# Designs tried in a protein design run: peptides against a protein of PDB entry 3PUK. Part 71

Target 1, 227 residues: chain A of PDB entry 3PUK
Amino acid sequence: ERGLKSVVWRKIKTAVFDDCRKEGEWKIMLLDEFTTKLLSSCCKMTDLLEEGITVIENIYKNREPVRQMKALYFISPTPKSVDCFLRDFGSKSEKKYKAAYIYFTDFCPDSLFNKIKASCSKSIRRCKEINISFIPQESQVYTLDVPDAFYYCYSPDPSNASRKEVVMEAMAEQIVTVCATLDENPGVRYKSKPLDNASKLAQLVEKKLEDYYKIDEKGLIKGKTQS

## One batch from the design tools (peptide; made by RFdiffusion4, then SolubleMPNN)

Design b2_p8_3_s2 (from b2_p8_3, 5 letters changed)
Fold by OpenDDE base, seed 5:
Structure b2_p8_3_s2 (fold): chain B 227 residues (1-227), chain A 8 residues (1-8)
Amino acid sequence: as target 1 above (227 residues)
Amino acid sequence: MKFDILKL
């Protein structure tokens, strides 16, 4: 496949599978709701088998221990997903898997990161953020999968204003991961009428792009893309 | 390059 799906898959392959690959080793992969949708959008089960994944499990479901195998957690940095991980490794005598590789789809708050370190540090071989928090749909189309985004963005009820802001910030963060995945720092354009939603989102995206590219992964500043 | 917000 050509386009955004292939770019996303290549990034996941490099950032996740190549990072934890060991020759001849099979892993169990744990997914949450978002990463299930993400992988379903850009790869097939055969692709995952080629990357050394033997079984895919839902992190929210009860699972039987497979103590001889290592687990690859590809999950969102949410309290729910983190709590499920902690249950798998919280007890030294009752670890579900041999060890864990953790890859978060986006920035993991320090509070969650510290919670993981305090409880399960000895079981973790990798803990990284890969910055892919969108779903590629077509070669040039993506979705953000933000619950109730439509409702809060278009609600005329003033009581929803605070929740609308939270949703807008979440969307802006996800859009930045699109830009990061494409290795672009674009100027943001928007339609100002009839509603100011696009303007507000654009401002949030611009601010978050500035923060993201102020210091990149290599400690360099990436200027605005000229194209 | 420009990024256009067309639809929410």
Scores: peptide ipSAE 0.082, ipTM 0.817, DockQ to the pose 0.028; fails the geometry check
Fold by OpenDDE base, seed 2:
Structure b2_p8_3_s2 (fold): chain B 227 residues (1-227), chain A 8 residues (1-8)
Amino acid sequence: as target 1 above (227 residues)
Amino acid sequence: MKFDILKL
């Protein structure tokens, strides 16, 4: 069995690099904090060079324009990353790159998508969601990279209840991307005691799995993976 | 296949 890192790399290669590949064309790749960790976990710089990436830059940093080259944005669907993209293409006269290919790690909210569409639509050649919101650590180990997850999950302070829900939902969404990457629709098991955190997360995961697999990419319903 | 949520 191919380890989780190999599966993730293959998915990125197919969904991102093969999708925007043009023979003889080099691109600049823009990464955010999450996608930097993601790529670092599953590939090497040599792999990216083979995929036609000449330079990798941090989207949050000020960068010199390279107006003759197209840019590949592999970023999280966050206001921060989107705002950085918009700054690169917001002015017709001051575009940093020739054009953009945008690949989001997860579902991009309509509010962010509409903001992009309103200001930069003519500069965008591709805009896709690839549904990888986890970091593969080992062949069967991943991390979610959710800030303050531990704090909110175990905080005894009732004032943190709303934030705990947000964190739990984010974790559930990320877990669904693991399942999607593995092409699996599993049943979810959990330990109900002593805390209800596992139960709550399991319910969220089951619900989100149901939503995700209502219609697959081919318009078919994917049932539960047989154990 | 089953997905186990452990130690949350």
Scores: peptide ipSAE 0.057, ipTM 0.790, DockQ to the pose 0.027
Fold by OpenDDE base, seed 3:
Structure b2_p8_3_s2 (fold): chain B 227 residues (1-227), chain A 8 residues (1-8)
Amino acid sequence: as target 1 above (227 residues)
Amino acid sequence: MKFDILKL
């Protein structure tokens, strides 16, 4: 496919598949709910076969061990997905796979990272963040998979204020991954009325963009895109 | 480039 989908696929190919590629080696790939949607939006099973993936498994499901094969975990940095990984490698039971490569869709909190490191560090060959937390729908259209975003953004109940903030931060983080994927550092425009939600989100995005582009992965500073 | 938040 073309446009945003092709950019996303190219980034995944480079950041994930090329990073863990070994000649003649096949891997099992583990996906969660989000990454299933993500890959379904930008590639086909034939593409994954070409990248050395023999089978795709849902990380939430019970799976039979394949102890001679390495596993590629492409997952969200959530407690649920991490807990499923830990059941595969961190339990007193036998490990399901030979080793693990872990690629998170976004920033993994230190609490989750430390939990992984303490439990099964010897089984992990790679652990990286690739910063793709959106679903490309069309050449210039994407969606954010944020549960209850609509409810909390428009809830009149004051008791939801703290949860609204969490949702807004999550959306802002995901938007930054769009910009990062496009290698852009844009200015943000918004409509201020009738609600202040757009203004709040814009401020969060601007701040997170600033933080992200202070020092990129190469140790370089990226200024605002002039377009 | 500019990013537009039209509605929330």
Scores: peptide ipSAE 0.088, ipTM 0.821, DockQ to the pose 0.027; fails the geometry check
Fold by OpenDDE base, seed 1:
Structure b2_p8_3_s2 (fold): chain B 227 residues (1-227), chain A 8 residues (1-8)
Amino acid sequence: as target 1 above (227 residues)
Amino acid sequence: MKFDILKL
């Protein structure tokens, strides 16, 4: 199957599950709001069992300690998700799990990374970014999970201008992760009318694509995908 | 390859 869902699943399998796999070892997986939606869109519980996941827990909920098991955190790089992780490992006496593997869906800001490093470094076995911040819906359809995107993009209120920029940047970052997942560096086209939103988004996407593909994971420069 | 933003 060559659909977007299968591509996303294969990337997650390789970047997350294969990376932390140990023969005979079961893990607890911790998810946040976004990663719950993401995994629900591209896999089944049976798939996760095959990857050595015994239980899935919501990172935001109070959870019972399972101190003999390692935990796989597949989470967004948000203060909320990071704070929940820190609560699980912040105290030596109150560690909920044996150790942690952390996989962020997107770029983790240095501020959050440093906070993790300062508090929980000894408990962490892996910490990686996988760059998947969209939800595959169909073979060629995806959605972006940006709060209040519609409101801010179409708000006539000038007081919302700064928030509109934040939303546009978030959408652009998510679109870049689609391109990265497909291993594509496309040229971006847009309709300029009636609003300038598409133009603004296109410019942000182009800029972020340039930044992303300056140096790929192999240290190579990836040019624009030929038509 | 081209990426088209058709509607926001």
Scores: peptide ipSAE 0.100, ipTM 0.827, DockQ to the pose 0.027; fails the geometry check

Design b2_p8_3_s3 (from b2_p8_3, 4 letters changed)
Fold by OpenDDE base, seed 2:
Structure b2_p8_3_s3 (fold): chain B 227 residues (1-227), chain A 8 residues (1-8)
Amino acid sequence: as target 1 above (227 residues)
Amino acid sequence: PEFDIKKL
């Protein structure tokens, strides 16, 4: 049985690299903070070379134009990453690359998408959302990318309630991406404690799983794979 | 699911 890292790599290979592959074509790949960690967790530079990536660059850094090459943006759908992309293609004179393939690690908000569409749609050859918002650590272990989750979830301060909800939503979404990546729809279980965090998170995960599979590519509802 | 945003 392939470990989680192998499953994640296979998904990225299929959803990203195979999707934009052209024989004999090399691309520059732009990564942000999350996708750098993600790829580092499940592949080597040699693997990326085999997929037609000549060099990896940080999207946040100033880069020299390579106008004859197409760029593969594998990034999170955040304002920061999107703004960096827009700077690369915002003007004809400042266009860094020949064209762009964009792959978001999660759902891109309409506001960000519309901003991209309005400014540089002609430069975009592909824009796709994939659902991987976690880092594989071990064969069956993953890490969520939710900063300060511990602090807000266990904060006794009522003033943090709104932020706690945001954090729990983010955690729930990332857990669902693990399930989706593994092609599983588990029954959610939690241990009841004096705090309602586990119950609330479980409800969020269950709801998001339901929503995810209701609108899957096949229009099917996947039944529960485990209790 | 994975979506091509241009198709949406």
Scores: peptide ipSAE 0.018, ipTM 0.578, DockQ to the pose 0.235
Fold by OpenDDE base, seed 1:
Structure b2_p8_3_s3 (fold): chain B 227 residues (1-227), chain A 8 residues (1-8)
Amino acid sequence: as target 1 above (227 residues)
Amino acid sequence: PEFDIKKL
């Protein structure tokens, strides 16, 4: 079996690097907090060099302009990352790079997309959403990146109930991206005790899986993957 | 999903 890391890398290679590849062209790649972790988990710098990346930069940091080079933004669809991108291309005089290719790790909300379109559309050569919001650890192991998940999931304070639901939804979404990456529609198994968190999460995952495959396969429902 | 900013 291909390890989860190799599958993730192959997906990124196909969805991102092959999509914007031009013979003899080098790009600067901009990463945020999540995509730094993601790429670090499934590739080496040598792999990125082979894909035409000359240097990696952190999108949150102040960077020197390299106006002759195109930039590949591999970022999460967050206000913070989008705002940093907008700073790079917001004005003609302030353009840090020649042009941009943008690849989001998940669905980009219309509000953020419209903000990009209004400000920087002429500088963008490509904008694509990919569906990878998890970090592969081992062949069958991954980690989720959900802020404060532990705190809210195990909080006895009823005032945190609304935030707990948000966290559960985020976790479910990330689990579904694993399934999508592996092209699987698994049956979800969980231990219900001592807390109902696992049951709630399982229900969210099942619902999101159904929605994903109904939409992505043009109405074809992918059957449950047999384990 | 894939989208092109130029087509919107």
Scores: peptide ipSAE 0.016, ipTM 0.555, DockQ to the pose 0.192; fails the geometry check
Fold by OpenDDE base, seed 4:
Formats: C-alpha cells, structure tokens, sequence
Structure b2_p8_3_s3 (fold): chain B 227 residues (1-227), chain A 8 residues (1-8)
C-alpha cells in the first residue's frame, strides 16, 4: 500500500461510509468523473462492497429507477453533477431512489446548495463536504483535476491571464485539501522556472493554508509541520 | 483504473 492512498481511503471511509452507515443496509453509489478516478486510485471494488455498496453507477448516464434503495452520491460540487442529481430527485414522479446521501469532494457554492435544498430537501438524509479534491498516485505524489490547467498555465496569449488566475486558485485549493487530509501545514517549496507560475502557486497555497487552519473546527492556527 | 462503474 502507498501512504497517501491509504490516508485518502481512510478519510473517505470515515467521512462518507461511516457517516451514512446503517446496519444491514445496502446502497447504490453514484459517481462522477472525478470521484470515479478518486476511488479507483485508493480502493478496490471489494472494499466498496464491504462498506455496503452493492452497485456503482455513473451519475451522468441514464439509469433505471431502484426506488426501494437509498443512493449515496459521492460527487464534485459542479453544476453538471448537481444537475444530474436533481434529475434523480427533483420531481416527485421521477424519483429514482428511496433517499439520497450527498457527499461533495469540496466546498459546495451556496447557489448550488440552495438549489438542492429548494428542490429535493425531503429526499436528502445527509449532505456533507469532505474536502478531497486530488487523486493520489503514489505515497507522496498526487494529481490535480483542474480543467484546462495545462493550457492556461502555459499559454503565451495574454488574453488568458484572467483565466490563468482562476486555474491557479483552483490548483491551490486542491493542494490545501492534500494538506488537510494529511493533517499538515507544510512549508511550501517550489522550483523556479522562466514562468512565475510556481512562485505564484506557492503564495496562493500558503495563504489558503493559513486561512484553512484559522477557520478550522478547532479554531486553531497550526504551525508549520515540515519544510 | 482498478475498477469500472458497474452493477454488482
């Protein structure tokens, strides 16, 4: 087993599966593109069976109703994934499952959250953010899921400058979720290159780490863990 | 990936 993968799995097990576990109950689990990759990176199908998952379905695909079973949605807080959820529960006549448990991989914007509440609150048993927005590759290696990150970070077109900032913010946020998962507040190190991307990203990460620990559940600012 | 989305 690889260290980071094990830590991620342990966090998912605690934050998601243990949180909604009911003895003897099986659930259908709905995944999007990101969470499919995430779970695939840190667990096997047998692990999911042990956690009470009988079926894994793609949230983007048309699915037959299984009205007697509850559904576990492990999804990213995106309009696309949320819209697919709302299609499953947004109308009384079109409910595909008995009830829903929703776990978002990151902070869900208030606009999306309010949209969910307004349309299908009675069907939702749980809604939680678990803050895992990265894919573990090796013991100390992970990948980020930021659309078009490569293109915008290395684009020579000055018209992409504003979009580059958005991408950098998203990357920084995902890096912070790694630190949170590991319960660490590291010193950020980077390698300087002709472009200032690494330096800018490092600054964003440091700022977001400070903010995260300042507003965490303990209300404590965690000191630097390592370099 | 280690597993695919499927029915069990």
Amino acid sequence: as target 1 above (227 residues)
Amino acid sequence: PEFDIKKL
Scores: peptide ipSAE 0.008, ipTM 0.496, DockQ to the pose 0.025
Fold by OpenDDE base, seed 5:
Order: structure tokens, then C-alpha cells, then sequence
Structure b2_p8_3_s3 (fold): chain B 227 residues (1-227), chain A 8 residues (1-8)
């Protein structure tokens, strides 16, 4: 059985690198904080070189223009990352790269998408959502990127209930991206604890799995898989 | 199945 890291890498290779690959063409890849961690968890620089990436740059940093090269943006759909992208392409006379391929790790809100379209649509060759919002650790282990999850999930303060709900929703969404990456619709299992956090999270995951497969591109309802 | 969403 292949480890989760290899599955994630294969997904990125298919969804990102194969999608924008041109023979003999090298690209600059722009990463944010999350995608830096993601790629670091499942590949090496040599792997990226094989996929036509010459250099990796941090999207948050100031960079010199390389106008003869196309840029591959593998970033989170956040205002911060989008704003950094817009700084690279907001001016026609001062665009940093020849063109852009944008791959978002998750659903990009229409507000952000429209902002991109209004500012620099002519510079964009591809804009795609690939739905990978987790970090693989081991064969069957992954971590989530949800700040303060531990604090809110275990907070005894009732005033944190609303924030706890937001955190759990975010966690559930990221767990579903794991299932999507593995092409699974598992029966959700959890260990009961004194707190109802595991049960609540399981219910959220189940609901989101149902929604995900019911509204897929094929309009099919995928049955439960063994897991 | 294909799970990727294309916008452009």
C-alpha cells in the first residue's frame, strides 16, 4: 500500500504539473506558507526539477522580475496570497513574469476570483482548484492547518462555542480533502471521549462527504468505501 | 472521478 505522501504527490503531479507542462519549458513556482509545508512533506527539490520547476520563490517576498519565464502559483485561496499575486501582475508594464498558472489548494471564493479576473485575467493561462488542504505525515497520518484548533476544541469557556464551531467546520473540510485525494467515501469511525468533539466532527465529515459526492462533476452518489 | 475544479 502506498503511503499518503506518495498519493498526495501523485495528485499534485497530475492536477498541477501535468496540467501546465510544456516540453522544454521551465517555470518559476510561487508558494505561500501552507503550500511550502505541503510540498516539503511529499517531495524533494529534485522532484520539482523533473516537473519543470527551476526555482521556488516565496509569494510574500519581494522578487525581481523574470519576464521571459512563466510562473506557477501554487497557493492558498486567501486574501494575502491573492494580493501578492496581484502585485506581480497588476500592472501591464510591470508584470513580473510572462504569464501565470494559478492552482489553489482549496475553493477560491468568488470575491477573490472576481478580483483576479478584473485585474489581470489576460496574464492568466490557468486558474484551478485542486482541493488539497492537509499535510501528509505518515502512511496513514496527516495534519490539518487550522489555527487554534486545540484551544477552542478543549476550551471550557462557553463564549468560545461559536469559534469552536468554525474550527470544527474547517477541520471537517480538510478531512474531506483527504478522502477526495484518496478517492474514498469512508464510513467515519471515531473514538468516544468525555467531550463530544469527536462525534461532532464525525457528523460534520459525514455530511460534507455526502455533499461532496452528490454534487461531483458526474452527478453521481458514490457509495461508502471500505476503510 | 475528477475532483479538480477549473475556473479558467
Amino acid sequence: as target 1 above (227 residues)
Amino acid sequence: PEFDIKKL
Scores: peptide ipSAE 0.011, ipTM 0.547, DockQ to the pose 0.211

Design b2_p8_3_s4 (from b2_p8_3, 5 letters changed)
Fold by OpenDDE base, seed 5:
Structure b2_p8_3_s4 (fold): chain B 227 residues (1-227), chain A 8 residues (1-8)
Amino acid sequence: as target 1 above (227 residues)
Amino acid sequence: MEIDIKKL
């Protein structure tokens, strides 16, 4: 089925598993909260086994070292996830794994990237951004899983205005990753009533889509998808 | 393709 789930899985397979694949090598995969949901939505444990993953661990939990195995970190570019990674490799003598492959679900800020580079560069074999920051639910349905989005978007409290903007930006970025995953540059529709939240988000998405496809590595401006 | 933002 050419559903969104299959497209997402195929992208992950290509961008993550094929990229770090080594014949005969098994890896431990570290997931955060978002990527746990993401993988659960688009694959099965058997699929991961076929991709050379022997065990899946939660990056936030204390884990026993497996020093002979390399670790595949499929994580969000958040301070929390990055800090957990850094703890795994903070000491040369006590690193939890042999080496690390890091795949971020979205753009990793330079501040976080530099923090990783400064602390653990010698342990890292790969560090890439794959731009999948949404969860496919059905063939044509996805979720963004933005914490407190509902609260900030619908809060009547003016003190939440700045946080609302941050949330809107994050959602817009995630929606762009959906489009990127589908290789689409869609038109954006929205309902203007009763609140202007949908309008604001739509404008952000349109702007970010424009920016994304203007800066695409191919240097080609992708026009709007006709369908 | 169109993205329809119906509800946040």
Scores: peptide ipSAE 0.043, ipTM 0.714, DockQ to the pose 0.028; fails the geometry check
Fold by OpenDDE base, seed 2:
Structure b2_p8_3_s4 (fold): chain B 227 residues (1-227), chain A 8 residues (1-8)
Amino acid sequence: as target 1 above (227 residues)
Amino acid sequence: MEIDIKKL
């Protein structure tokens, strides 16, 4: 059985590297905090070299222009990462790279997408969502890397209720990407006591799974996995 | 397959 790390790497290889591969072409890859952790969990630098990546750069850092090379942005669909991308291509005269391939780890909100489209559309060769928003740790273990999740889930302060909902939504979305990565539509089990957090999260996951698997890539409905 | 949400 191939561990979760190998499944994730294979998905990234197919969805990202194979998608933008050109024989003899090297790219600079831009990563954010999440994708740095993600790639570190499932591959080595040697693997990335084999996929045509010459240099890895942090998208948040100031970088020297390499105008003759194309850039591969493997980033989270966040305002921070998108803003950094926009800075790289914001002016026609000051483009840091020749062109961009953008691969988002999850669904990119229309607001961010429209912002990109309005300013940098001519510089973009690819823009795709790959739906991997978790970090594989072991063969059957992953982490969601949700900041402050513990605090908001267990905060007794009612003023944190809205933030708790946001965190639970994010966690549910990430769990769905695990299922999508495994090509599974599982049932969800939870403990209902003593707190309702698990129940709430389970309901969110079930709803999002339903939404995600309404129509598969073949236009078919994916039923619940019987296992 | 099932996802088991145990102790949040």
Scores: peptide ipSAE 0.041, ipTM 0.708, DockQ to the pose 0.027; fails the geometry check
Fold by OpenDDE base, seed 1:
Structure b2_p8_3_s4 (fold): chain B 227 residues (1-227), chain A 8 residues (1-8)
Amino acid sequence: as target 1 above (227 residues)
Amino acid sequence: MEIDIKKL
């Protein structure tokens, strides 16, 4: 299957599961709201079992310690998810798991990263960003899970302008992760009327694509994908 | 490849 779901799954398998794989080792996987949706869209529980995941837990819920097992955190780089992680490893006596592997769905701000590093560095075996911040729906269809996007994009209230900008930035970041997942640097087209939202989003996407593809993993500049 | 933002 060459659909977007399979591409996403393959990327997750390579970037997350293969990266932390240890023969004969089972892990507990911690998910947040977004990654629950993401995995549900592109894999089955049987797939996760094959990758060495024995139990899936919600990071936001109170969980019983399983101190003999390592935990795989596949989470969004949000204060909420990070704070939940920190609670799991905040003190030696209160550690819920043996160790942690952390994989963020997108760029983790330095403020959050430094907070993790300062408090839990000894418990962390891996900390990586995988850049998948969208939900694949079909072979060529995805959705952006941005809370209140509709409201802020179309709000007539000028007081929502700052929130609109935040939402637009988030959407642009998500779109870039789609491109990154597909290994594409596309041109961006937009309809300029009746609202300027599409234009603004397009500009943000173009800028972020430029920033993302300045230097690829091989140190090469990736030009625009033709066609 | 192109992304077409049509409905915002």
Scores: peptide ipSAE 0.043, ipTM 0.693, DockQ to the pose 0.027; fails the geometry check
Fold by OpenDDE base, seed 4:
Structure b2_p8_3_s4 (fold): chain B 227 residues (1-227), chain A 8 residues (1-8)
Amino acid sequence: as target 1 above (227 residues)
Amino acid sequence: MEIDIKKL
C-alpha cells in the first residue's frame, strides 16, 4: 500500500520503534489524544505487538506502576502531556516505569524540554522529535486535528484575533510535517476569497517550508518539487 | 507537487 497511511506508519516504525528497539524487550506505550488517533489511523494493535509493545496506556489516566518495564512515550509536545509524563517519573520513589523513551510528534519548546531535563533526565533513554503532527485519513487526505480551529478561523469576534494567529501558526507547522513526511517541498495554492484565511495560511506554510528545509540536517536547501 | 488550501 503506497498511500499516506503507509508512509506515516513507515516513518513511525523507523523513527520510533527501530530507534528504541532492544532484542527481547517489551515496552508499555503511552499515548495522548492525538497520538491515539494517529496510530489508529495507520496501524493495528498486531502491528504494535510486532514492534515490541505489550500494552497501550492513555497518558492522561491514572495508571498502576509497572516498575520492571520501560515505557515508550509517543506524545504531543504539550504542557498537558509533558505534565503527565513528569508525574510518572518526577518522584524518585514513585516512578511508574523502569525508564522512558520519549518521542514528540513535533518540535518541543525549550521550556518544556528543559522542564523534563531538570526533573527526569536520569530516567530518559531517548528524547526525540519525529515531526508527524497530522492524521492520515486516506491515500491523499489528512486532518490536522486542531481543536477549535474552525471556531477561531471563522470567528467574527475581534477578541479572537490573537488566538486565530496561534491556530494558523500551528496548522502551518502541521502542514510542514506532512511535506517533511513525504520528503516534498511543494508549491502552495489557495483560494483568496471570500476570506483571507487561506491566503494567510499559505504564506505561513511557504515561510515555514523555507525555514524547515534551510535548517535540515544535510544543510541543503531543497528546491520546489515540480511533480 | 502542490498543496491546495481550498477550505479555510
Scores: peptide ipSAE 0.038, ipTM 0.695, DockQ to the pose 0.027; fails the geometry check

Design b2_p8_4_s1 (from b2_p8_4, 6 letters changed)
Fold by OpenDDE base, seed 4:
Structure b2_p8_4_s1 (fold): chain B 227 residues (1-227), chain A 8 residues (1-8)
Amino acid sequence: as target 1 above (227 residues)
Amino acid sequence: MKLDIKKL
């Protein structure tokens, strides 16, 4: 299967499961709302079992401790998800799991990262960003899973202008993760009418692509692929 | 709003 779903699954396998794999070790996997949708879109429970996951749990729910098992957190870099993680490991006496592997779907702000380091550093075996902040729907279709994006992008209310900018920035970052997942540095085309939303988003995407690949070029310069 | 990604 050569679709976007397969590419996403392969990236998750490599970046998450292969990275934390230990022979004969089973893990509990903790998911948030976004990563639940993400995994549901690109894999089955049988696939996760093959990767050494015995149980999947929602990070937001109250859960019973399983102190003998390590936990794999595949979560969004949000205050809500991070706070739930911190509740699992913040108390020395009340640790829910033996240790944690943390994989963020996107860039984790320094504020959240520092909060984790300060509270739970000894319990963490891995902490990485995998840059997959979209949901593959079909072979060539994805969604950004931003419910309010439509409202803020098309709201006629001037009071929403600042929120619109925040949403546009977030969407641009998510689109960059699509490009990164596909290992592509594309040119961006947009329809300029009737609103400038597409133009604004395109400019943000182009800028963020440049930034992303400039950072990566300090490792591997990927020029614009002429195809 | 429509965005088209073209491989360069």
Scores: peptide ipSAE 0.006, ipTM 0.392, DockQ to the pose 0.027; fails the geometry check
Fold by OpenDDE base, seed 5:
Structure b2_p8_4_s1 (fold): chain B 227 residues (1-227), chain A 8 residues (1-8)
Amino acid sequence: as target 1 above (227 residues)
Amino acid sequence: MKLDIKKL
């Protein structure tokens, strides 16, 4: 069995590094909090060097311009990460880098995408979604890195109901990226007792799997993987 | 909470 870490790395290599590779070209890579954890889980700095990355920078930090180099943004589709990107390319005179390649870990909302297009489309060479929004821990173990997930899922406070839904949606989306990474459309089983959390999450995952494979890159509807 | 995905 191929370990989940290796599968994730291979997918990143194909979807990100191979996609933007130019012979003899080095890039600066910009990471956010999630993608820092993600890459740390599945590769080494030497691996990134082999893929043409010379420097890794945190997108949230102020950075010195390197105007002669292209930048590879491997980031989550969040307002925070997008806003940091926009600061790098918002003004022609203040561009941090020569050009940008953007790879989102998950579906980028149209609002964020349109914001990018409106401000710095001319600086962008690539903008893709790669659908890896989980962290591989072991060969068959991953984490979702959803803040306060446990609290909101199990909070007895009814005021947290809305936040619970948001967390459940986020987890479901991330689980779908696991399935997508494995190229699987599985049936979902759950233990519903004593709370309905697992049932709710399972339903969300099933729905999102259907949606994902309905609108996949190939426009194909993948049937359920046999158990 | 437990969620099992069949046949990975």
Scores: peptide ipSAE 0.005, ipTM 0.374, DockQ to the pose 0.027
Fold by OpenDDE base, seed 2:
Structure b2_p8_4_s1 (fold): chain B 227 residues (1-227), chain A 8 residues (1-8)
Amino acid sequence: as target 1 above (227 residues)
Amino acid sequence: MKLDIKKL
């Protein structure tokens, strides 16, 4: 299947499951709200079982320790998700799992990374970032799952101007992860009327695409694709 | 956006 869901699943399989795979080893997987939606959109429980996941747990819920098993954290780089992880491994006496593999859905700020490193570095076997900050819905449809995006983008209230900018930046970053997942550097087209929202978002996306492909892992500047 | 793959 050549749809967006299949591409996303293949990327997760390669970047996450293949990276931490050990023959005969089962893991507990910890998900947050975003990654629960993400995996639900692109795989089934049977797929996760095949990748060596025995149990899926919500990182925000209280969980019983399973000290003999390693945990796979597939989470967003947010203070909330990181704090929940730290509760699992922050105390030497209260470790919930044997060890942790951490995969962030996006760039993890240095502040959060340093917090993790300072508290529980000895418990971590892997810590990586993957660039998937969107939810595939169909072969050609995705959602960004940005809270209140519609409200802040279209609110006539001037007090929302700063929030609108933050939301626009977040959406632009997520759109770039779609392009990165598809290995595309598209030209962005937009309708400038009746509101300038589309223009602003397009400019942010263009800028972030340029930044992304200038600093890519390969150090190669990818030109615009003709799609 | 530095895709710094922070490998620990």
Scores: peptide ipSAE 0.008, ipTM 0.435, DockQ to the pose 0.163
Fold by OpenDDE base, seed 1:
Structure b2_p8_4_s1 (fold): chain B 227 residues (1-227), chain A 8 residues (1-8)
Amino acid sequence: as target 1 above (227 residues)
Amino acid sequence: MKLDIKKL
């Protein structure tokens, strides 16, 4: 299968499961709202079992400690998800799991990362960003899952201008993760009328694509993908 | 390849 779902699954398998794999070791996987949707879109429970996941838990729910098992956190870099993680490892006596592997779906702000480092560094075996902040729907279709995006983008109320900018930034970041997942640096086309929303989003995407491919660890500036 | 976001 060469569809977007399979590409996403392969990326998750390589970036997350292969990275933390240990022969004969089972892990508990902790998901947030976004990663629950993401995994549900591109894999089955049987696939996760094959990757050494025995149980999937919601990070936001109260959970019983399983102190003999390591936990795999596949979560969004949000204050809510990070705070839930911190509660699982806040004190030595209150640790819910043996150790943690953390994989963020996108760039983790330094403020959140430093908060984790300050409180739970000894419990963490891995902490990585995998840059998948979209949900594959079909072979060539994805969704961004940005709350209230439609409202803020098309609200006639000027008081929503700041929220519109935040939403546009979020969408642009997510689109860049699609391009990164596909290993593509496309040109961006947009319709300029009747609203400037598409133009603004396009500019944000172009800028973020440039930033993303300039910082590539391989030091190679990836040019624009031809056609 | 070009990304077309004109539908937004």
Scores: peptide ipSAE 0.005, ipTM 0.375, DockQ to the pose 0.027; fails the geometry check

